# Peptides against a protein of PDB entry 6GMG: the designs that were tried, part 329

Target 1, 331 residues: chain A of PDB entry 6GMG
Amino acid sequence: DSDDRVTPPAEPLDRMPDPYRPSYGRAETVVNNYIRKWQQVYSHRDGRKQQMTEEQREWLSYGCVGVTWVNSGQYPTNRLAFASFDEDRFKNELKNGRPRSGETRAEFEGRVAKESFDEEKGFQRAREVASVMNRALENAHDESAYLDNLKKELANGNDALRNEDARSPFYSALRNTPSFKERNGGNHDPSRMKAVIYSKHFWSGQDRSSSADKRKYGDPDAFRPAPGTGLVDMSRDRNIPRSPTSPGEGFVNFDYGWFGAQTEADADKTVWTHGNHYHAPNGSLGAMHVYESKFRNWSEGYSDFDRGAYVITFIPKSWNTAPDKVKQGWP

## One batch from the design tools (peptide; made by RFdiffusion4, then SolubleMPNN)

Design b2_p26_5_s3 (from b2_p26_5, 13 letters changed)
Fold by OpenDDE base, seed 4:
Order: structure tokens, then C-alpha cells, then sequence
Structure b2_p26_5_s3 (fold): chain B 331 residues (1-331), chain A 26 residues (1-26)
């Protein structure tokens, strides 16, 4: 019942967070306490601490997507997504590998495809592209200048993204960012914006016209990155969960993790912020919890998902929702 | 259209979060 979601109450601006709790190598806290941390650490606009607004608290209340939503300032569109897929590994394993005992051919192929994605390389690609975009943004005072800079940067790096169409999410992402157009945001000035990263986990077998096996065990050919660019066509992602393999089995449609713009070069030391479920303190699910996980913990994902994408979007530089350094937990 | 997509996504997110909690607590 969708009616159990509650917007967390406002927290006093100066209220300090309670200590986070360790949870399977993660730092965990209840959503109300995350709001307190957010107000102390991430809320700053133009250097001034802000109370999380009712609207922001409402966004946050939606769970994992809510964490990304409140920090990015918009509902995730997932248009500019990157991944890394080892095609040679996939082909070799299909050819030389065998299904496990009790594993169907479809299960085997789905598993092999899942295992052929490299989360670290996908993340690295997104970071590389975000860096290029940030360089293109830095001295660009209009969109035309940004696009010109971006093309130059890509040409200098001999990056295949230079061949993308002007209507590609790669080139249109900035102009389609609401905060870019906002007076108190970018105000149509690219140099006021920065690229940020979040990740989405989802299911590959979303095609309703495909076989039941693909819906249950994954579609090995779906949501692969384009060669050279690493871009994933997300147009077919409709937030459809994995199909049950047995009666009573249910899967979640997605997970979101917020990275932002951390400068830590070691992927394993980066912190990913995510939520468990929508906030239902009076319902069966209970209060929403927020987790701060290291990359290894985040990238492991769940059996609900066989795809991970790293998505680039933009926020104003005046926001502190994507600081250079994120500290796990509290204090 | 974008607003409708967001609403649909939010509705789906709501349903998905229930299943996630079950999987996380397993």
C-alpha cells in the first residue's frame, strides 16, 4: 500500500547527528539522523548551512532514489549512463563454461553476462568522462562554449564520445538539468555547474515481449555499453523488476547510490550513500535507513539486479551535496 | 510527459523498496 510513506519531520538546523552504526562494513543511520548530518555537511548553498526543506524531505522519503534525488536536486533521469562489459570474457565463458548443477542454460547465460560487467571499470569511465566535462565547464559562460570545449577535450583525448550526435544525452545533459537554468543555480552559466556521479542497479530482463527465461534470469544482450564510449542506452529501463522464479518470490526494481564528486583516486575508498526503502515509520517496513557504503559494498549489489550503471548529471558548484571528500558515518 | 514518467517511477520505486528491504534483511 503506497499510503504508508511519510515525510520525515524537520530537524533543527543546529542539531548534531547521533553516531552512525556499523552495518556489514557500512555506516548506517535512521533517515532523521541523516537529515541532521545532511544539514551539517551537505546542505550548504553559497557556503551557508540550510535546513532541509519539506520538499527535500519528501524527496528523501522515497528511499534509495530519494537520497540521489535530494543531493542531485532532480529525480534521476539516468540518461547519461556508463558501464564496462568484457565481451571477450563473455564469449569465452559461454563457449568454454558450463552451467552449474541445477542451473538452466538461461540462468547460466544470464549469470555469465552479469559477471562480464566490470563495476570498477564502469565507475572509472564515468569518472573520466566527468573530469572531461568539468574541464569543459570551467571557463564556459554559455552552452555553446561548453559544447565547443567538450568537443576539443574529446578530440585531444581521441575519445569516441566526440562522434556522438548533438542530440545524444552526452551533449544534451547539461541543458536538460533544471538547476542549470535556475537563477540561484547555474543561471545558464556552465562554469557554475559541475558534473556529479550516481549509480543505478537494475534488471536487464525488462522486455515484456521477450522470453520468460530472460525476465527471470536476465537478458544477456540488454543494457550493454557501446564499444569505445561506454554509453549505455537506458531508454528500455522502465523500472521493471526481475520476474519471480518461484511463487511468493519478489524482487525490487532498482537501487540508487550517490557518489557526487569525490576526488579520492582509490575507488575502494570512495563512499556511496543510499537508502533501504521508503520512509514508513508507522508501517510494516518501518523507518527509512540511510547507508554510507564503500565502493566494494555498493558495487556488490543484490540478486535483484544484474546491471549496474554509473550516471553523470550536474549540480551547481554552490551546492555542497557533492564535496571533494566524504566522511563515512558520524563522527 | 516527464512528470508522468516521474510519477510512474515514484510509484514503482515505492513498490520496489518493499522488496529491497526484504532482500536486505535476508
Amino acid sequence: as target 1 above (331 residues)
Amino acid sequence: EEEKEIEEALQQAYESERAKYASLNA
Scores: peptide ipSAE 0.024, ipTM 0.696, DockQ to the pose 0.549
Fold by OpenDDE base, seed 5:
Structure b2_p26_5_s3 (fold): chain B 331 residues (1-331), chain A 26 residues (1-26)
Amino acid sequence: as target 1 above (331 residues)
Amino acid sequence: EEEKEIEEALQQAYESERAKYASLNA
């Protein structure tokens, strides 16, 4: 029952976390212990540790999305999303490839489409754009200055994003960030903000008017990045899970992973923080667990999902939820 | 509404979720 979700209790600010449990390249802990780590490492506002508020603990309790929610300060809107899709590979495999034994044509096409996405290149594109944005934010004291800087940076790099409409999520993302407008956040000063990245895994076959095959095996044409920009139109993502392919099969609607603003150049060494499910310590699902995964473990995803997007949002520089270095586990 | 949808989806996919993280709890 959805009524089983519980807000984790407050943890004393000075309480140190227990060691995380290593598991297959991941570090795992119960949500309460993550709160302890978060308070020690990520809670800092203007250099001062903060106890995770009841509101933040409530956000966190929602599971995978909760980790991104508490660290970004807002529920993910996923408007500024990037991916990489190899169209030539897709076309070639469809033309020259063959369905596996027992694989339907629709299943084959869905799989080929999934395999034509490059998670690493998608992540790199998001990092590239975030870097451009961060340069544009620097020394910009109003939104107009930020936008002008952004356009200049894009022109200098000959980036296709320079051709985006002024109403594009690319240009509107900052102004639509609540923490940008907050007095204790950006206070309408772009130079007080920084770009951060999270990832969403989701299902392509969400169109209820489409064929059952697309809902079961994926829609090969859905949620592809625009050529040159890498932007993904996320407007059709309604958190609809994959349709069961067999009786009793059920899929989760999404997964979220928090990266923040790590400076590690090697993608494989980056750490992604995510949760399993909503916190239900007295329910059938049990307590929420938080995982810190390397990129390889995160990007692998699950069969529930055939799309991955890397999303840019903004947080105040005064927050420590997106430090330059993230250590996996504890200590 | 989005929160409710998340909770409902997670509840419905409980068995799948258990399978996903079985390797982490093993």
Scores: peptide ipSAE 0.022, ipTM 0.672, DockQ to the pose 0.189
Fold by OpenDDE base, seed 2:
Structure b2_p26_5_s3 (fold): chain B 331 residues (1-331), chain A 26 residues (1-26)
Amino acid sequence: as target 1 above (331 residues)
Amino acid sequence: EEEKEIEEALQQAYESERAKYASLNA
């Protein structure tokens, strides 16, 4: 029951974290210990450590989304999402491939669609776009200057995003970021902001009007990136989980992983921070745990999900929630 | 309103979350 959710208590600002536990290639810790790490490493505003506020602790308590929430400063809207899909591979496998023994046609098509997404290329695209945005933010002291810079950068790179509508999430993302408008945040100065990345795993078969097979095995046509831009229309993502294929089977709605603005060029060495579930220390689920996973562990996902999107948002440069380098675990 | 949506989404996945947690801790 969601009513079992509890806000983690405050941790003293000077309290050092306990060592993280290695688990299946990940570094794992209880949420309270993550708060300690967060205060030591990520809490800095204008170079000063901050205690995680009650509001931030409450956000964090929501689980996997809470990690992204506390670090981005807002609940994920997922409006500016990127992925990579190999249409030729998909078509070829559908044409020349065959269902496995015991696999239905719908299950086969769903699996082939899932396998036609390239998580690494999707992540690379998001990083590329974030870099373009960061260049456009540089020395832009109003939104108009930012947009002009962005258009110039896109033109120079011959990027298909240059053809997006002015109302597109791509162009509106900055203005729709609360921290951009905050006096202690961006203060309406784009040059005080930076682009950051998080990832969402979710289920494609969310349309309740579709066939039961699509809800169980995936919708091969849903949440594909637009050619050239890599943009994914996330408007149909309503946090609906995969439908059970057998009695007693259940699936989770989503998973969120925080990347931020790491500069590590090797995707496989990047660190993704995520949570398991909402914090319920006195409930059946127990205490929330936070994981720091390498890209391979993150991108592998779970059977609960057949889509991965890489989302761009913005935070003030004065925040240290998205440092250039993230160290896995503690110490 | 957003909080309510999150809570509802989490409530719907409660049993599934438990299963996921069990798998991660195994």
Scores: peptide ipSAE 0.023, ipTM 0.687, DockQ to the pose 0.397; fails the geometry check
Fold by OpenDDE base, seed 3:
Structure b2_p26_5_s3 (fold): chain B 331 residues (1-331), chain A 26 residues (1-26)
Amino acid sequence: as target 1 above (331 residues)
Amino acid sequence: EEEKEIEEALQQAYESERAKYASLNA
């Protein structure tokens, strides 16, 4: 099945994109046309437009993860993830709510847990943390200076993240970013880097040792954010899809959406870029399509997933893969 | 080890991406 994946061909550097198609509030295009847009808008390094390399096109060809991969410059590690969970809502709904007609208790609990996550607050938390990190990166010319700045910023805001261990994904995220160490990237200079955000949708019921009900309907206790910090332990995310509840039913293991570093204050107006599947123009799946969705459309997700995490990583400031403003579609 | 994890993740991503097409085109 992996044999059907094809790397999209190179697009001429100056080729303009065709118009995107509207699709249920999203802007949609074929992957080749996204490459054209990417070259015009996002390809710039040090202010110079670049053709998407063969390596980048290969990364992109992997589908939804490929969009995040090509724009972040690395395969998503998902180590620094944030979410928001309303514990009171969860408890109240479990106590006072009732399963729907035909809904099992496990299905009810899984649904209530899913509904107790607040995607907007999770996104807001990630943006807040990214902002703090960006301030800490500013004028920091070595990692020690960055970490000192970060601790100061967190202390000033009385943020619970100040209590995280030095080895936590929160403090180690920058040093673990390949582009930070690259000569043409950060060159070990934090001030040359900026924090960016992407989102992952995935299934909570991934523990193979758990009950079948949890695998089918979700694990209400899995992948909850830590109180105060909003950090989600992603160590148990093994890209295991939801278990089928009926014969012939199949679920996807994850979805990825790229946000970058948009400055739009209204979450509902932010644009999320994602792909549908790997590029298989000669296969049963067909050509990969890229979607630019508003937050509402992105955060709604699919029945395949009951968790959403907002992940922070870093890219060089010289890259234009995370501009302040993202326009939906083309033109 | 990291390369193997990426390869495994990529293989899983390939399998997972098949299912998305059905959900996005419905």
Scores: peptide ipSAE 0.024, ipTM 0.691, DockQ to the pose 0.508; fails the geometry check

Design b2_p26_5_s4 (from b2_p26_5, 16 letters changed)
Fold by OpenDDE base, seed 1:
Structure b2_p26_5_s4 (fold): chain B 331 residues (1-331), chain A 26 residues (1-26)
Amino acid sequence: as target 1 above (331 residues)
Amino acid sequence: DEEERIQKDLEQAKQSQLAKHASLNA
């Protein structure tokens, strides 16, 4: 019950974290201990450590989305999302493949569609675009200069994003970022901002007017990236979970993982920070735990989800929530 | 088994994640 959610208490600014629990390439800790780590490592504003505010602790208490929320400074809007889909693989498998024993046609098609997404290529595309955006931001002191730089960079790279409408999420993302407009943030200066990445896992079969089979087994045609750009239209994502296939079965609506702006070139070595559930230390769910997972662990996802998107947003450069290097666990 | 424990915790989290959205939009 969401009513059991509790805001974690404040942690002293100088309190050091307890060791994380390492397990099979991931590190885990309770949310209060993550707050301690966050204050030591990620809390810095203009080089000064900050205690996590009550508002930030409240955001964090919401679980997986809370980790992304605290580190990005805003609730995820998911407007600028990227993925990679292998159309040829999808068509070939549908044509030449067969359902497994006991697998329905709809289940087969949903599975084949899920397997036709390439998480690594999707992530790489988002990183590529974030890099282009960061170059466009570097010496731009107003939005017009940023947009001009961005168009120039895209033209130089012959990137299909250059053909996007001026009102598209791609070009409007910066202006729609609250921290860009804040006096202690970007203060309307693009050069004070940097692009960051997070990921969302969700269900494709969210159309209530569609067949029950699509809601249960996935919609093979939903949330595909546009050719050339890799952009995913997220407007139809309403956080609707997968429909049960059997009595008593239930699925979760989404999962979020925070990457930030790590410079590690090997995707497999990147660290993704995410939470399990909302913080309910006195409830049936128990205390929230935070995980720092490698890309393979993150991208594997769960049966609850058949889509993964990699989303770009912006934070002030003065924030240390997206450092170049993220160390897994503690110490 | 630590891996089993983690998986169990994550499975339990699944039920709570549905509640997260409801609480955020309330």
Scores: peptide ipSAE 0.024, ipTM 0.649, DockQ to the pose 0.058
Fold by OpenDDE base, seed 4:
Structure b2_p26_5_s4 (fold): chain B 331 residues (1-331), chain A 26 residues (1-26)
Amino acid sequence: as target 1 above (331 residues)
Amino acid sequence: DEEERIQKDLEQAKQSQLAKHASLNA
């Protein structure tokens, strides 16, 4: 299949963006206009505005994942993921609830499992952990110091993450971040890095060896957070979409939303940046659009997905792709 | 190989984006 994807052209460094338009409670614009905004607001390295490079524009052109890619500086690995699941709610609803009219048992169980996840609590857990990590980073000038600080912080908070294995994504995430090792990035100095957050929506029923019902309606037991830590094992996420329930039905494999490091305490006021599809201005899909959504709009997701994870990664503090304040739209 | 995995993911992303467009415009 001919890859209709096109890399957006370069935008002049000083070109101001056109106004965003409202779209379903979100601010929306075409990808080229987002590049303009990005150059004005997010492009700064060491306080200096930068033109988005061809490589960055190419990353961005991949759609929703491209937004996270260009802002995080790496393709999402999704290794350090958090969620919140209400086990009691799940058990109670399964026991006391009944399938709706026309709903299969598998569909009922999948729905109940989906509804037992709390997106807000999952997001808050990620923010909490990111804050702990940021404290551990602040005065650490080598990885050993960072890890020691992190363990101390976790111990002080009586956090179950203190019991994670040293090889866990929780402890290895920093060392596995390319920008941490870059001379103009972290330069192996943890104090030059900060934790950032993005979110991934995906399908639970990805196991091909499981029942068709799980692939169609979700696997209630898949991708649950570990008790106490909130960590989600993402190793089984292979970007497999939901299976169709009828001929001609198709589902998307994932969605990504960029949060960064906003300091807004009210989750509902936080802004999530995401794309609709890969950039195909001359193809059937058309030009890529970028959306800036409030948390409620983002967390609603789509029927394509029954899981939402909040992922922590790291970027250099010298980057402005994750500012404390994000303004929705333009101006 | 991480690079191979990324490439595979990107290929999958390309295929799935058609449905996403429909979902966002619906």
Scores: peptide ipSAE 0.062, ipTM 0.724, DockQ to the pose 0.532; fails the geometry check
Fold by OpenDDE base, seed 5:
Structure b2_p26_5_s4 (fold): chain B 331 residues (1-331), chain A 26 residues (1-26)
Amino acid sequence: as target 1 above (331 residues)
Amino acid sequence: DEEERIQKDLEQAKQSQLAKHASLNA
């Protein structure tokens, strides 16, 4: 029952977190303890730690999306999304591969498509683009300067993104970021902003007009990245979950993981922060838990999802929600 | 035992994510 969601109470600003529970590459804690950590580590605005506001606690209470929401400062729009898809692998496996025992053709095709996505390469592409954007943001004091810098950087790198339309989410993402326009945020100064990354897991078979098989086993053609750019058209993502394949089976609509702006070059050592479910301490679901997972644990995903996208957004540099280094757990 | 616990927690989390979205849209 969605009505069981509760906003976590405020935590004293100076309250230190309890130790996280480490397990198999993850660190886990209850949401209230994450708030304590967040206040000590991530809450800083212009170098000063802040108590998590009621609004922020309300956002956080929504679970996995809440973690990304509170750290990015806005509900995820998912407009600037990247992935990597191996078309040759896909074609080869479809041609030369065979369905497993008991696997339908549709199930086979859906699985092959899922396996043709490379999460690491998708993440790397997003990091590459974020780096280019950060260089373009540097010393740009208006949007025009930022856009000009982007075009120059892309041209120098012979990046296919240079051919994107001016209306593309790639070029419009900054201007569409609320914190960019805020007086205490970017104040319309690109040099005060930085690019950050989060990830979304979701289901490909969301088209209600498509076959039942696509809704159950995935749509092999849906949400593929554009060649050269790696951009994924997310306009058709309506947060529709996978259709049940058997009676009583149910799937979740999405998962979100927060990366921010970590500088760790080894993808496997990067930390992804995510929540399990909305906070319902008095309900059947119980209290929300927050996980800090290594990339391997995050990118593995679940059977609920056959797509992973790495999304770029922006936050003010004065925020510490996306530090260069994230330490897993506490202490 | 710990792995099983984590798996159970994750399974529970999965079921609640749809509800999260519903609550957000309400």
Scores: peptide ipSAE 0.024, ipTM 0.650, DockQ to the pose 0.073; fails the geometry check
Fold by OpenDDE base, seed 2:
Structure b2_p26_5_s4 (fold): chain B 331 residues (1-331), chain A 26 residues (1-26)
Amino acid sequence: as target 1 above (331 residues)
Amino acid sequence: DEEERIQKDLEQAKQSQLAKHASLNA
């Protein structure tokens, strides 16, 4: 099947976006109009508005991941991921709960596991860690200083992350960020960088060697956060979708939502930007649409997914892709 | 329903998304 993906055309730098449309509590627009908004609001480098480059437009054209890609400046690696799982709730529900009518045991266990994740607490953990990282970055002019500051901050907060290995994604994340090394980015100066957050929804039952039931209904033991740290081992996430439970049923492999570095303390008021599918204006899928959702709408996810992770990465402070305040829609 | 529409769009894109992602990671 020919790749029907098309790179959206360039938009004039000064072109204002058309109004977004309300969509189930979200603000929705076509990708070209999002580019217009992006250029007006998020494109700034060192305070100067920029036209979205062809490369950035190409990244964006990949759909939900494209939104995170263009705003973070790199394809998501998902290495520094956080979640919250209520082990006591899980155990209690398995012990005392009962499958619904027609629900298999595997389906029941998968559902209970999914419901034992707390998206709000997972998000809060990521924000907490991002704040610690930002404090560590603020006055650090080399990586060594950053790492020292980070360890001190963690010690002061008695955070379990202080016990992570030096090679952990937690400590290596900054050095592995391309924009940190770029002359026009961080230029190897941590104080020029800031932590940002995006979220990924995905399926737990990705192990091909596991039972068909786990692939269909979820693996209750997969992608749980480590106690104390909240870190999720994402190494087994291979973007494998949920297996169909009936003929003709199909699921998508992932969804990505961009949060950035919003300072809104109320999680419910935070805005998450995501796309529906790759841009195929001349294909069956049609044009890509971009959604700006409140946390409630984002965190609800879809039946395609039973896991949500909140991932930390870094961008230069000179970029405006992660402003303190994000306004939903346009105007 | 907008949620149903979005879900349908995601479902329709699933194979192409997988293929594209694989190409990006290759």
Scores: peptide ipSAE 0.023, ipTM 0.655, DockQ to the pose 0.047; fails the geometry check

